Peptides against a protein of PDB entry 6TME. Designs and how they scored, part 84

Target 1, 324 residues: chain A of PDB entry 6TME
Amino acid sequence: NRLKRAYIALQAWKKAFYSDPFNTAANWVGPDVCSYKGVFCAPALDDPSVLVVAGIDLNHADIAGYLPPELGLLTDVALFHVNSNRFCGVIPKSLSKLTLMYEFDVSNNRFVGPFPTVALSWPSLKFLDIRYNDFEGKLPPEIFDKDLDAIFLNNNRFESTIPETIGKSTASVVTFAHNKFSGCIPKTIGQMKNLNEIVFIGNNLSGCLPNEIGSLNNVTVFDASSNGFVGSLPSTLSGLANVEQMDFSYNKFTGFVTDNICKLPKLSNFTFSYNFFNGEAQSCVPGSSQEKQFDDTSNCLQNRPNQKSAKECLPVVSRPVDCS
Target 2, 324 residues: chain A of PDB entry 6TME as posed
Amino acid sequence: NRLKRAYIALQAWKKAFYSDPFNTAANWVGPDVCSYKGVFCAPALDDPSVLVVAGIDLNHADIFGYLPPELGLLTDVALFHVNSNRFCGVIPKSLSKLTLMYEFDVSNNRFVGPFPTVALSWPSLKFLDIRYNDFEGKLPPEIFDKDLDAIFLNNNRFESTIPETIGKSTASVVTFAHNKFSGCIPKTIGQMKNLNEIVFIGNNLSGCLPNEIGSLNNVTVFDASSNGFVGSLPSTLSGLANVEQMDFSYNKFTGFVTDNICKLPKLSNFTFSYNFFNGEAQSCVPGSSQEKQFDDTSNCLQNRPNQKSAKECLPVVSRPVDCS

## One batch from the design tools (peptide; aimed at target 1 A78 Y102)

Design b2_p30_5 (made by RFdiffusion4)
Pose (drawn by RFdiffusion4):
Structure b2_p30_5 (pose): chain A 324 residues (1-324), chain P 30 residues (1-30)
Amino acid sequence: as target 2 above (324 residues)
Amino acid sequence: SSVLSALESKYAVTDTSARLAEIRAALAAS
C-alpha cells in the first residue's frame, strides 16, 4: 500500500520533531497524508489515476529535528524543500531510494559532516542547495559530472581544492563563497557550459587567474573577492561579453586595469578595491561614468583617494608574480 | 553579501504546487 509507506515515513519523521515552533506538523494525524501540512500530492508520473506524495516543502518552519532513515520510503518525492529549519545531523543514506529527486534544498539548517554523497545517486537531480550548513572536508569531484543546473555550496566548511572536474559542469549557477577552499582556480573553468553566475567570495584561493576565464562569454556575475589571488588580470577577460557584476576586491592583484575590461558592454559594477593595482585606464575611474560603477579604494594608484601608502606599495608593486 | 542575497531571492519558491508541477512535467518529458 503506497500511501501507507508515506504515512509510516511521515510519522517516523514527526517522532523526530523535538521542537516545531509554528505547530507545522499539528495536522499530521491519520492516514490522509495528502492533507498533512507541507506534504504535496500529485498523480503518479507513470499513471495519472494513482495518487502519490511527490513533494515536501517545510521552508521556514524552523523545525529542530533530524531526517530518519524511514524517509527513504517516500519513493515518489521529487521536490524536497526544507530551507531555514533546524534539521541536524546527516542526510540518511536511505534517501538514495528517492530516485525521482530533482530539487533538494536543505539550505540553512544544522547539517554537519562530509558532503552528502547520497545526492550523487539521484539520476534526475537538477537543483542541489546545501548552503549555510556545517558540511566540511573535500568536495567530491564527481559532483560536477551530474547534470546539475544549480549548485549552492556557500557558507559551509569545505576545504582543499576546487575539483579539476569543474569544467564538466552544465550548471547555470555555482556558489563556493565562504568556505575554506584553497589552491588555484582550475584551467578547465573555461569549459563550463551554460555558466551565468559563479561566486568564490571569501575562501583561501591563490595563484593567478587562468586566462581560460575569458571563454565564459555567457557569465553575468563573476565574483572572486576576498581570496589571495596574485598576478595581473588576464587580458582575456575582454571575452566576458555578458558580465554585469565583476568583483576582484580583497586580493593581491598587481598591474594595470585597462579599458579592455572597463569598457565591456554589459559591465555595470566593477569592484577592484583592496589590491595592488598601480595603474588604471581613465574609463576605469570611479565617479567618471553615469552608467558604470567602479571601486578602486586601497590600491597603488597615483592621484586617487584612499590608496595604499607608497611605503607599503613599492615592495609588492616592484615584485610582480610571473604567472608561470 | 548582496550577490548571495540576490541569489537567495532569485531561487526562492513562492508557489510549491506550481513548481512541483513544472518538475513533474520536466520528468515526464524525459

Design b2_p30_5_s1 (made by RFdiffusion4, then SolubleMPNN; from b2_p30_5, 14 letters changed)
Fold by OpenDDE base, seed 5:
Structure b2_p30_5_s1 (fold): chain B 324 residues (1-324), chain A 30 residues (1-30)
Amino acid sequence: as target 1 above (324 residues)
Amino acid sequence: DSILEALDKKYEITDPEAHLAEILAELRAE
């Protein structure tokens, strides 16, 4: 009995709760698991006459505990949302049995360990949210081979480079923010055909921005702030026809911020502050447009307020990195 | 970060039951 298996799993999970401040699992008693708070049943896909646990949503329950291996018995679960809790430990490998997993949201918890590779085993996964945890190590390249719609990785402890396979991703949103990623942004990034939002904030990324970024025609948000990028902004950024939010602040960029970038048709906010830009087009000047917001603070611009001193600028500006 | 907050809001799921129904419909179509 599939519901019986679910019962075993859910009771094991309840037992794995250290704290349930909102008494979310208070009604998790008895065999009628479909009545459990946060548990959602539906007719099984393979047999509509059979009722199964198809979804779990315990978002914002502030539950402390861990995910026991018995959760692997929830083989019919397609939606697993447990964000904003205090679950710790690792994602159990037994979840590989959840072959219908479609959305997996464990964000804002206390999970640790390497990237949960079990997520790679889910053939139908579209939504992966593991942000705001303590995952560490390398990001497996295979994550971008999956037909995901959304990949949230921000606010973890991931290290190493961003996989070249990123170009294969079908995701519309990818967040890398607030990790420890290093190296360059792969040139393959331009191949992300469905990308709308990408966020690199607060990593240790470096090198020149690849010209291929300009191929991201559908991107509306591109944030590469708080990294170690160098060189000039690629001229190909003029190809970002749909970009609305663009942030390159807190890097080591040099050169001239061109008119072609600042006049992007959908551009609403462009922040390039805290760099070493030594010039900007008039269209880039804050206040030059009513419909666009610019921030050129703390660069090496002449005749602009709040710029770096000559002493700070000269060493960098005089030795621009050639990205060619 | 404001952009991350905006993304949080954008992708927030408020009705898991309804959303599940949509998911299941998609899975059936596969």
Scores: peptide ipSAE 0.689, ipTM 0.964, DockQ to the pose 0.961
OpenDDE base, seeds 1, 2, 3, 4: peptide ipSAE 0.688, 0.687, 0.683, 0.684; ipTM 0.964, 0.964, 0.963, 0.963; seed 1 fails the geometry check

Design b2_p30_5_s2 (made by RFdiffusion4, then SolubleMPNN; from b2_p30_5, 15 letters changed)
Fold by OpenDDE base, seed 2:
Parts: structure tokens; C-alpha cells; sequence
Structure b2_p30_5_s2 (fold): chain B 324 residues (1-324), chain A 30 residues (1-30)
């Protein structure tokens, strides 16, 4: 009996709660699991005459506890959202039995350990949100082989380089922000055919930006701020026909910010502050447009306010990195 | 960060039951 298995799983989970401030699981009593708060039943996909647990939503419950292995008995679950809790430990490997998993959101918890590789076992997964946790180590390259729509990795402890397989991703949104990623952005990034939003904020990324970024015709948000990027901005950025928000602030970029970038047709906000740019086109000057917002603060620009001193600029500007 | 906050709001579900129904419909279509 599928509901009996669900009962076993849910009771095991209730026992794994250390604190339930809102008494979310107070009604988790008895065999009628479909009446449990945060538990959603639906007709089974393989047999519409059978009712099964198809979804879990415990978002914002502030529950402290862990995920017990018995959760693997919830084999019919397609929706698993438990964000904004205080769950700790690791994601159980037993969740590999949840072959219908479509959306997995464990964001804003206290999970630890390496990337939860069990997520790679779900053939139908479209939404993966593990942000605001304490996951660590390398990002498995296989994550980008999945037919995911959204990948949220930000605010964790991931390190190492970004896999070159990123170009294979079908995701429209990917966040890397606030981790410890290092190395260069892979040139394969330009092959992300469905990409709309990508965020690299606050990592240890370095090197030159790849020219292939200019191939991201559908990207609306590109944020690479607070890293260690060097060299000039690629001229191919003129190809970002749909970019609205672009941020390169807090890097070590040099060179000239061109008209071709600042005149992008959909550009609404372009921040390139806190770099070592030594020139900018008139179209890049803050206040030059009513439709676009620019920030050129703390660069090496002449005749602009709030720039770095000559002493700070000269050593860097005189030794530009050649990205050719 | 402002952009991260926007993303947080954009991808938050408000009606899990309705959303589940949509997911199941997609799965049936596969």
C-alpha cells in the first residue's frame, strides 16, 4: 500500500523534528496522510484510481530537524519544497527512489556535506534549489547534463572551478553567487541556448571574460561582480541584444568601456564601478541617459568624480592584461 | 544583493496544490 509507505515515512520524519514552532506537524496523526498539513495527494500517474502523496510543502515552517532515510518511501513525490527551515545533516541517498521528482527546494536550511548527488539520479528534475545552505566541495559536472530549467547554488561553500559542461545546460537561470568558485568562466558558456539569468557574484573567479559571452542572445541578467576578473571587456558583449541588467563591479578590469556596450538596446542598468577602467564612451557616463543607469565610480577615468588616485591606478593601468 | 532578492521572489510558489497539479500535468504529457 503506497499510502501506508507514506505514513511510515512521514511519521519517521515527524520523529526527526527537534523543534516545530508553528506546530506544523500537530495534525500528523493517523493513517490519513492526505489530511496532513503540507502534504498533498493526487491520483497516481500509473493508476488514476490510486491516491498517492505527490507533493510536500513545508516552506517557512522554521522546523528544526533532519531528513531521515525513510523519506525514500515517498516514491510518488514530484514536488518537494521545504525551504526556510532549520533542517540539518545531509540529503538522504534513499531519495533516489523518488523517480518522479520534478521540483526539489531545500533552500535556506542548514544542510551540509558535498553536493547532493542524489539530485543527479532524478530523470524528470526541472527545478533544483539548494541555495542558502552549507554545501561544500566541487560542483559535479553532470549537473549541467540534466534538462533543468533552474539551478540555484548561491550562498553555499562550493569551491573549485566551474565545469566546462555548463555549455550543455538548458537552464534559463543559474546562480553561482556567494561561493568559493575559482578559475575562469568556461568558454562553453556561450552555448547555453536557453540562458536568461546568470549570477557569479562574490566568488574567486579570475582571468579574462570569454568572448563567447557575447553569444548569449537571450540573457537579460549578467552579473559577474565581486570577483577577480582582469583584462578588457570583450567587444563581443555588443551581441547581448536582450541584456537589461549587467554588473561587472568590484573586479580588476582595465581598458576602455565602449559605446557598443553602453548602447545595448535593452540595457537598463550597467554597473562597472570599482575597477581600473581608464576610459569610457560618452554614452557610458552616468546621467547621460534617462533610460539607462550607469555607475563608473572608483575607476581610473579622467575628469570623473570619485575615481582612484593616480598612485592606485598607474601600476595596474600601465600593465594591462592582454586577453587576445 | 538586489538581483538575488528578485530571483528569490520570482521563483517562490504561493499555491502548492495548484502548482502540483501543473507539474503532474506536465509529467503525464511526457
Amino acid sequence: as target 1 above (324 residues)
Amino acid sequence: SSILEKLDKEYTITDPEAHLAEILARLRAE
Scores: peptide ipSAE 0.638, ipTM 0.953, DockQ to the pose 0.920
OpenDDE base, seeds 1, 3, 4, 5: peptide ipSAE 0.634, 0.634, 0.636, 0.628; ipTM 0.952, 0.952, 0.953, 0.951

Design b2_p30_5_s3 (made by RFdiffusion4, then SolubleMPNN; from b2_p30_5, 16 letters changed)
Fold by OpenDDE base, seed 5:
Structure b2_p30_5_s3 (fold): chain B 324 residues (1-324), chain A 30 residues (1-30)
Amino acid sequence: as target 1 above (324 residues)
Amino acid sequence: DSILESLDKKYEITDPEAHLAAILAELRAA
């Protein structure tokens, strides 16, 4: 009996709640699990005559607790959204039994430990959101081998380099922001054929930006701010025909910001402040366009306001990194 | 960060039942 298993799982979960300030689980009483708040039933995919628990949504419930292994009994769940709670601990390996998992959102919680590799076991997974947690360690390269539509990893404690397999990803949105990723952006990034939005903000990434970024024709948001990137901006960035938001601020870039970048047809915001650029085209100057917003603050530009001092600029500008 | 906040809003679901129905439809079609 699938609903019986669900009952066992949900009661175990209720028992694992330390605090339920909104009394979300107050009605989690009795065998009629389909009446439980945040629990959604539907006809089973394999037998429409059988009713099963197909979805969990406890978003914004501010529940403190953990995920017990009994959740593995919810084998028919395709949607699992429990963001904005105070769940702690690790993601149970028993969730590997949830073979219909399609969307998994545990964002804005207090989960710890390494990347939840159980997510790799879900063959139908399209949406993975583990942002705003305390996950740590290496990002498994296999994550990008999956046919995911969205991957949110931001605001965790992930370390290591970004896997080369990123180019295999079919995701339209990927966030790496506010982790501890290091190394270079892989050249394979240009192979992300479905990519629309990618955010690298606030990591320890370094090196030169790969030329292959210019192959990201569908990208609308590219944010690499607050890292340690060096060298000049790739000339191939002129290929970003659909980019609307682009941010390279708070890095160590040098060189000249060209017309070909600033005149990108869909560009609405381009921030390259807090670098060591020593020149910019007229089209890059803030106020030069009615449709575009630029920020060139705190660079090494001549005849522009709010720039770095010569003392700050000279050591860096005089020794530019050659990315060729 | 404003961009992250924007993404948070963009991908927030508001109707879990309708969303689930869509998911299940996709799973059936696969």
Scores: peptide ipSAE 0.698, ipTM 0.966, DockQ to the pose 0.973
OpenDDE base, seeds 1, 2, 3, 4: peptide ipSAE 0.694, 0.695, 0.688, 0.687; ipTM 0.965, 0.965, 0.963, 0.963

Design b2_p30_5_s4 (made by RFdiffusion4, then SolubleMPNN; from b2_p30_5, 13 letters changed)
Fold by OpenDDE base, seed 2:
Structure b2_p30_5_s4 (fold): chain B 324 residues (1-324), chain A 30 residues (1-30)
Amino acid sequence: as target 1 above (324 residues)
Amino acid sequence: SSILEKLDEKYTITDPEAHLAEILAELRAS
């Protein structure tokens, strides 16, 4: 009996709670699991006459505890949302039995360990949110081989380089922000055909921006701020026909910020402050447009306020990185 | 980060039951 298995799983989970401030699991009593708060039942996909637990939503319950292996008995769950809790430990490998997993949101918890590779085993996964945890180690390249719509990885402890497989991703949104990623952005990034928003904020990324970024025709948000990028901005950025928010601040970019970038048709906010740019087109000057907002603070620009000193600029500007 | 907050808001699910129904419909169609 599927509901019996669900009962076993949910009771094991309740037992794994250290704290339930809102008494979310107070009604988790008895075999009628479909009446449990945060538990959603639906007709099984393989047999509409059978009622199964198809979804769990315990978002914002502030529950402290861990995920016991018995959760693997919830084999019919397609939606698993437990964000904004205080769950700790690792994601159980037994969740591989949840072959209908479609959305997995464990964000804003206290999970640790490597990337939860069990997520790679879910053939129907479209939404993966593991942000605001303590996951660490390498990001498995296989994550981008999956037909995901959204991948949230920000605010973890991931290291290593961005996998080259990123170009295979079908995701519309990917966040890498506030990790420890290093190396260059892969040239394959330009192959992300569905990409709308990508955020690299606050990593240890370096090197030159790949020219292939200009192929991201659908991107509306591109934020690469607070990294170690060098060289000039690729001229191919003029191809970002739909970019609205662009941020390259707090890097080590040099060169000239061109009209072709600042006149992008959908550009509403372009921040390139705290770099070593030594020139900008008139269209890039803050206040030059009523429709666009620019920030050129703390560069090496002449005749602009709040720029770096010559002493700070000269060593960098005189030795521009050749990205060719 | 303001951009991260905006993304959070954009992709926040407010009605899990209704959303589940949509998911199940997609899974059934696949």
Scores: peptide ipSAE 0.647, ipTM 0.954, DockQ to the pose 0.911
OpenDDE base, seeds 1, 3, 4, 5: peptide ipSAE 0.647, 0.646, 0.645, 0.642; ipTM 0.954, 0.954, 0.953, 0.952

Design b2_p30_6 (made by RFdiffusion4)
Pose (drawn by RFdiffusion4):
Structure b2_p30_6 (pose): chain A 324 residues (1-324), chain P 30 residues (1-30)
Amino acid sequence: as target 2 above (324 residues)
Amino acid sequence: SAEYELMGKIMQAIKNDDFDEKTALWDELK
């Protein structure tokens, strides 16, 4: 009995609810699972006459609990939204039985430990949001082999390198912000298809920017701020024909900012503050344009306000890194 | 019910791999 399996799964889950501030599971009684709050039923994909539990949405319920293995019984679920709860522990391996999983959002919870590799087992997975948890350790490179449209990893404790496989991703949006990733951005980044937005804010990345970034001609947001990148901006960045937001602030970049970048057509907000740039094109000057917003604070630029001192600048400015 | 009929369309959008359609329908539901 199909809905009985859903009943067992949801009752096993309610048992694990230690605190439900909004009494969200108050009506989770009896066998009519489709009437349970946050449970969404629909016709079976292969038979419109059969009723199935197809979605779970408890966004913002602030429920403290954990996900028991019995949730593996919800075999028809394709949507799973639990943003802003207090669900703790790990994602049960049994969730690999949810073979129709399409969008999985466990953002802003209390999950911990290694990357939830059960997500790699879902053949139809398109949206994966694990941001704002305590996941840690290495990132499974094979994640970029899945045909994900969106990958939100920001605000965890992930470590080590960006996988060389990133160029295989078909994602339109990827966030790595606020982890402890280290090393260089892979040269394969130029092979990412469909990429519109990529956010690296606040990691421990270094090395020079790969010139292959310039191949991302559909990117509208490129944010590499608050890392440790060195070298000059690659001249290939003129290929970012669609970039609207570009932020390289808080790095160790040196050299010139040219109009090759500052005159990009759709570029509206270009922040390169807190680096070691010693020259900038006139068109790159903040306050100079009514359409474009720039920020050059704390660089090594003559005749500009709030720059670094000459004392701090000369050692770094006179010793540029050979990107080789 | 109207909610059930809308969920049907959402599941068909997922089956046809139409993420934008599924998002629009889901927003309507909310």

Design b2_p30_6_s1 (made by RFdiffusion4, then SolubleMPNN; from b2_p30_6, 16 letters changed)
Fold by OpenDDE base, seed 4:
Structure b2_p30_6_s1 (fold): chain B 324 residues (1-324), chain A 30 residues (1-30)
Amino acid sequence: as target 1 above (324 residues)
Amino acid sequence: SPKLELMGEIMEAIKNNDSEKMKELLEKLR
């Protein structure tokens, strides 16, 4: 009996709660699991006459505890939403049995350990949110082989390089922000055919920006701020026909910010502050447009306010990095 | 129950690989 298995799983989970401040699991008593708060049943796909647990929604329940291996008995779950709790430990490997998993949201918890590779075993997964946790180690390259709509990895402890397989991703939104990623952005980034938003904020990324970024025709948000990028902005950025928000602030960029970038047709906000740019086109000057906002603060620009001193600029500007 | 019906529709949308319908249904669930 599927509901009996679900009962075992849910009771094991209740036992794994250290704190339930809103008494969310107070009614988790008895065999009628479909009446449990945060548990959603539906007719089984293989037998419409049988009810199964199809979804879990414990978002914002502030529950402290861990995920026990018995959760692997919830084999009919397609939606698993436990956002904004205080769950700790690791994601159980037993969840590999949840072959119908469509949306997995464990964001804003206290999970630790390596990337939860069990997520890679779900053939129908479309949404993965593991942000605001303490996941660590390398990002598995296989994550980008998944047909995901969104990949949220931000605010973790991931390290090493971004896999070159990123170009295979079909995701529209990808966040790497506030991790410990290092190395260069892979050149394969230009192959992300469905990409709308990508965020690299607050990592240890370095090197030159790849020219292939200019191939991201559908990108509306591109944020590479707070890294260690060097060199000039690629001229191919003129290809970002749909970019609305672009941020390169808090890097080590040099060179000239060109007219072809600042005149991008959909550009609304372009922030390139806190770099070492030594020139900008007139179209890049803050206040030059009513439709566009620019920030050129703390660069090496002549005749602009709030720039770095010559003492700060000269050592960097005199040693430009060749990205060719 | 309305929630049961909604979940049923979601499961059917998954089965049929109907991404547009899924998006609509998920918005109702949230």
Scores: peptide ipSAE 0.180, ipTM 0.778, DockQ to the pose 0.664
OpenDDE base, seeds 1, 2, 3, 5: peptide ipSAE 0.048, 0.026, 0.219, 0.074; ipTM 0.635, 0.494, 0.798, 0.663; seeds 3, 5 fail the geometry check

Design b2_p30_6_s2 (made by RFdiffusion4, then SolubleMPNN; from b2_p30_6, 16 letters changed)
Fold by OpenDDE base, seed 5:
Order: C-alpha cells, then sequence, then structure tokens
Structure b2_p30_6_s2 (fold): chain B 324 residues (1-324), chain A 30 residues (1-30)
C-alpha cells in the first residue's frame, strides 16, 4: 500500500522536526496523508486508479529538523520543495528510491556534507536547487551528464576545479556563485548549447578566460565578477550576440577593452570595474550611449575619473599575462 | 479536489514532456 508507506515516511519526518513555528505539520495526523498541509496527491502514473503522494511543498515554513531515511518510502514523489527552512544534516541516500524525482529544491537550509550524490541517481531530474546551504567538497563531474534545465549551486562551500564535463550540460541556467571553486574555466564551456545564464561570482577562479566563451550564442547573462582572472578579455567575446548583462568586475584583467565587445548588439549593462585595464574604446566609456550602461571605475585608464594610482597599476600593467 | 486535479495535471504534463504547461501549472500551485 503506497499511502501506508507515505504515512510511515511523513510521521517519521514529523518526529524529526525540532521546531514548527507556523504549525505546518499540526494536521499531520491520521492515515489520510493527502489532507496533510504541504502534501500533494495525484493519480499514479502507472495506475490512474491509485492515489499516491506526488509532491511535497514546505517552502517558507521555517521548520527546523532533519530528513530521516524513512523519506525513501515516498517512492512516487516527483516534486520535492522544502525551500527556506532550517533543515540540517545530510540528504538521505534512501532518496535514491524516488525514481520519479523531477524537481528537487532544498535551497536556503542548513544542509551539510558532500554534494548529495543521490541526485545523480534520479533519471528524470530536470531541476536541481541546492543553493544557500553548507555543502562542501568536490563537485562530481557526473552532474553535467544529467539532462538538467537548471543547476543552482551558489552560496555553498564547494571546492576544487569546475569539471570539464560542463560542456555536456544542457542547462539554460547554471550558478557557481559564492563558493570556493578554483582553477580555470574549462575550454569545454563553449559547448553548452542551451546556456542562457551563467554566474561565477565570488569564487577563487583564476587564469585566462577561454576563447570558447565566445561560442555561447544564446547567453544573455555572463557574470564572472569577484575572482582572480588575469590577462586580456578574449576577442572572441564579440560573438556573444545575445548577451545583455556582462560583469567582469573585481578581477585582475589587463589590456584594452575593445569596440567589438562594447558594441555587442544586445548589451545593456557591461561592468568591468576594479581591474587593471589600461585602455578602453570610446564606445566603452560610461555615458557614451543612452542604451547601454558601462562602469570603468578603478582601473588603470588614463583621463578617466576614479582610477587606481600609478603605484597600484604599474606592478601589474608592466607585467601583462600572455594568454596565447 | 481542485488541488488534486491541479497536481494530476502537473504530473500529466511531466509525463508528456510539456515543460511549458508544467511550469505554468506549478505557478498556479505556488
Amino acid sequence: as target 1 above (324 residues)
Amino acid sequence: SERLALMGEIMAAIKANDLERMRALLEELR
């Protein structure tokens, strides 16, 4: 009996709550699990005459507790949304039994441990949101082998390099922001054929930007700010025909910002402040366009306001990094 | 009953790989 298993799972979960300030689980009493607040039933995919628990939505419930292994009994769940709670501990391996998982959102919690590899076991997963937690360690390369539409990893404690398998991803949105990723952006990034938005903000990434970024024809948002990138901007960035928001601020870039970048047809905002650029085209100057916004603050530009001192610029500008 | 019907439609959309419809229905659920 599927509903009986669901009852066992949900009662075990209720027992795992330390605090329920909104009394969300107050009505989690009795065998009628379909009446439980935040529990959604539907006809089973394999038998429309059978009612099963198909979704969990406890978003914004401010519940403190953990995920018990008995949640693995919820084998018909396709939607699991527990955003903005205070759940702690690790994601149970028993969730591998939830083979219908389509959307998994555990963002804004207090989860710890390594990347939840159980997410890799779900064959139909399309949406993964684990942002704003305390996940740590390496990102498994296999994550990008999944046919995901969106991957949200930001605001965690992930370390190591970004896997080269990123080029295999079919995701339209990927966030790496506010982690501890290091190394270079893989050259395979140019193979992300469906990419619309990618965010690298606030990591320890370094090296030169790969030329292959220019192959991202569908990208509308590209943010690589607050890292340790060096060298000149790739000339191939002129290929970003649909980019609207581009941010390279707070890095160690050098060289000249060209017309070909600043005149991109869909460009709305281009921020390259807090670098060591020593020149810019007239089209890159803030105020030069009514349709585009630029920020060139705190570079090594001549005859521009709010630039770095010669003392700060000279050591870096005199030793340009060759990315060729 | 309305809640059940909505979830049923979401599951049907997933099964049919109709992502646009699925997303629209999810917004109604939220």
Scores: peptide ipSAE 0.249, ipTM 0.821, DockQ to the pose 0.741
OpenDDE base, seeds 1, 2, 3, 4: peptide ipSAE 0.128, 0.076, 0.029, 0.086; ipTM 0.692, 0.677, 0.647, 0.684

Design b2_p30_6_s3 (made by RFdiffusion4, then SolubleMPNN; from b2_p30_6, 12 letters changed)
Fold by OpenDDE base, seed 4:
Structure b2_p30_6_s3 (fold): chain B 324 residues (1-324), chain A 30 residues (1-30)
Amino acid sequence: as target 1 above (324 residues)
Amino acid sequence: SARLELMGRIMEAIKNDDLETMKKLLEELK
């Protein structure tokens, strides 16, 4: 009996709770698991006459505990949302049995360990949110082989380079922000055909921006701020026909910010502050447009307010990095 | 495709923390 297995799983999970301040699991008593708070049943896909546990939603329950291996008995779960709790430990490998998983949200918890590779075993996964945890180590390249709509990785402890397989991703939204990623952005980034939003904020990324970024025709948000990028902005950025929000602030960029970037047709906000740019086109000057907002603060620009001193600029500007 | 669309709507309801809508949509899966 599927519901009997679900009962075993849910009772094991209740036992794994250290704290339930809102008494969310208070009614988790007896065999009628479909009445449990945060548990949702639906007719099974293979047999409409049978009810199964199809979804878990414990968002914002402030529950402290861990995920026991018995959760692998919830084989009919397609939606697993435990956002904004205090769950700790690792994601159980037994969850590989949840082959119907569509959305997996464990964000804003206290999970640790390597990337939960069990997520890669789910053939129908469309949404993965593991942000605001303490996951560490390398990002597995295989994550980008998944047909995901969104990949949220931000605010973790991931390190090493971004896999070159990123170009295979069909995701519209990808966040890398606030990790420890290093190295260059892969040139394959230009192959992300469905990309709308990508965020690299607050990593240890370096090197030159790849020219292939200009191939991201559907991107509306591109944020590479707070990294160690060097060199000039690629001229191919003129290809970002749909970009609305662009942020390159807090890097080590040099060179000239050109008209072809600042005149992008959908550009609403362009922040390139806290770099070492030594020139900008008139179209890039803050206040030059009513439709666009620019921030050129703390660069090496002449005749602009709030710029770096010559002493700060000269050592960097005099040694431009050749990205060719 | 209709089944997948319904599942998508359920997912959206969950994202919006709309449990009532989610429950209603789950019943439509019958």
Scores: peptide ipSAE 0.020, ipTM 0.539, DockQ to the pose 0.096
OpenDDE base, seeds 1, 2, 3, 5: peptide ipSAE 0.010, 0.016, 0.020, 0.019; ipTM 0.448, 0.437, 0.537, 0.538; seed 1 fails the geometry check

Design b2_p30_6_s4 (made by RFdiffusion4, then SolubleMPNN; from b2_p30_6, 13 letters changed)
Fold by OpenDDE base, seed 5:
Structure b2_p30_6_s4 (fold): chain B 324 residues (1-324), chain A 30 residues (1-30)
Amino acid sequence: as target 1 above (324 residues)
Amino acid sequence: SARLELMGEIMEAIKNDDLDKMRELLEQLR
């Protein structure tokens, strides 16, 4: 009996709660699991005459505890949303039995350990949100082989390089922000055909930006701020026909910011502050347009306010990195 | 926000035991 298995799983989970400030699980009593707060039942996909647990929503419950292995008995769950809690430990491998998983949101918790590879076992997964946790180690390359619509990885402890398989991703939104990623952005990034938003903020990424970024014709948000990128901005960025928000601030970029970038047709905000740019086109000057907002603060620009001193600029500008 | 709203509708469909509506809404997420 599917509901009996669900009962076992949910009771095991209740026992795994250390604190339930809002008494969310107060009514988790008895065999009628479909009446449990945050538990949603529906007719089974394979047999409409059978009622099963299809969804879990415990968002914003501030529950402290862990995920017990018995959760693997919830084999009919398609939606698992437990964000903004205080769950700790690791994601159980037993969740591999949840083959109908469509959206998995464990964001804003205290999970630890390596990337939860169990997520790779779900054939129908479309949405993965593991942001604001303490996951660590390498990102498995296989994550980008999956047919995901959105991938949220930001605010964790992931290390190493971004996998080259990123180009295979069909996701529209990908966030890497506030991790410990290092190395270069892979050249394969230009192959992300459905990409709308990508965020690299606050990592240890370095090297030159790949020219292939210019192939991202559907991207509306591109943020690479607070990294260690060097060299000039690729001329191919003129190909970003739909970009609205672009941020390269707090890097080590050099060279000239050109008209073909600042005159992008959909560009509304372009921030390139806190770099070592030594020139900019008139179209890039803050206040030059009513429709576009620019920030050129703390560069090596002549005749502009709030720039770096010659002492700070000369060592970097005199040794330009060749990205060719 | 649109995605969150859609998810809310999916959960509501599940709550109401409306499998057809759930399936329809899930297709919109793809």
Scores: peptide ipSAE 0.031, ipTM 0.651, DockQ to the pose 0.095
OpenDDE base, seeds 1, 2, 3, 4: peptide ipSAE 0.022, 0.012, 0.029, 0.020; ipTM 0.479, 0.475, 0.586, 0.570; seed 1 fails the geometry check

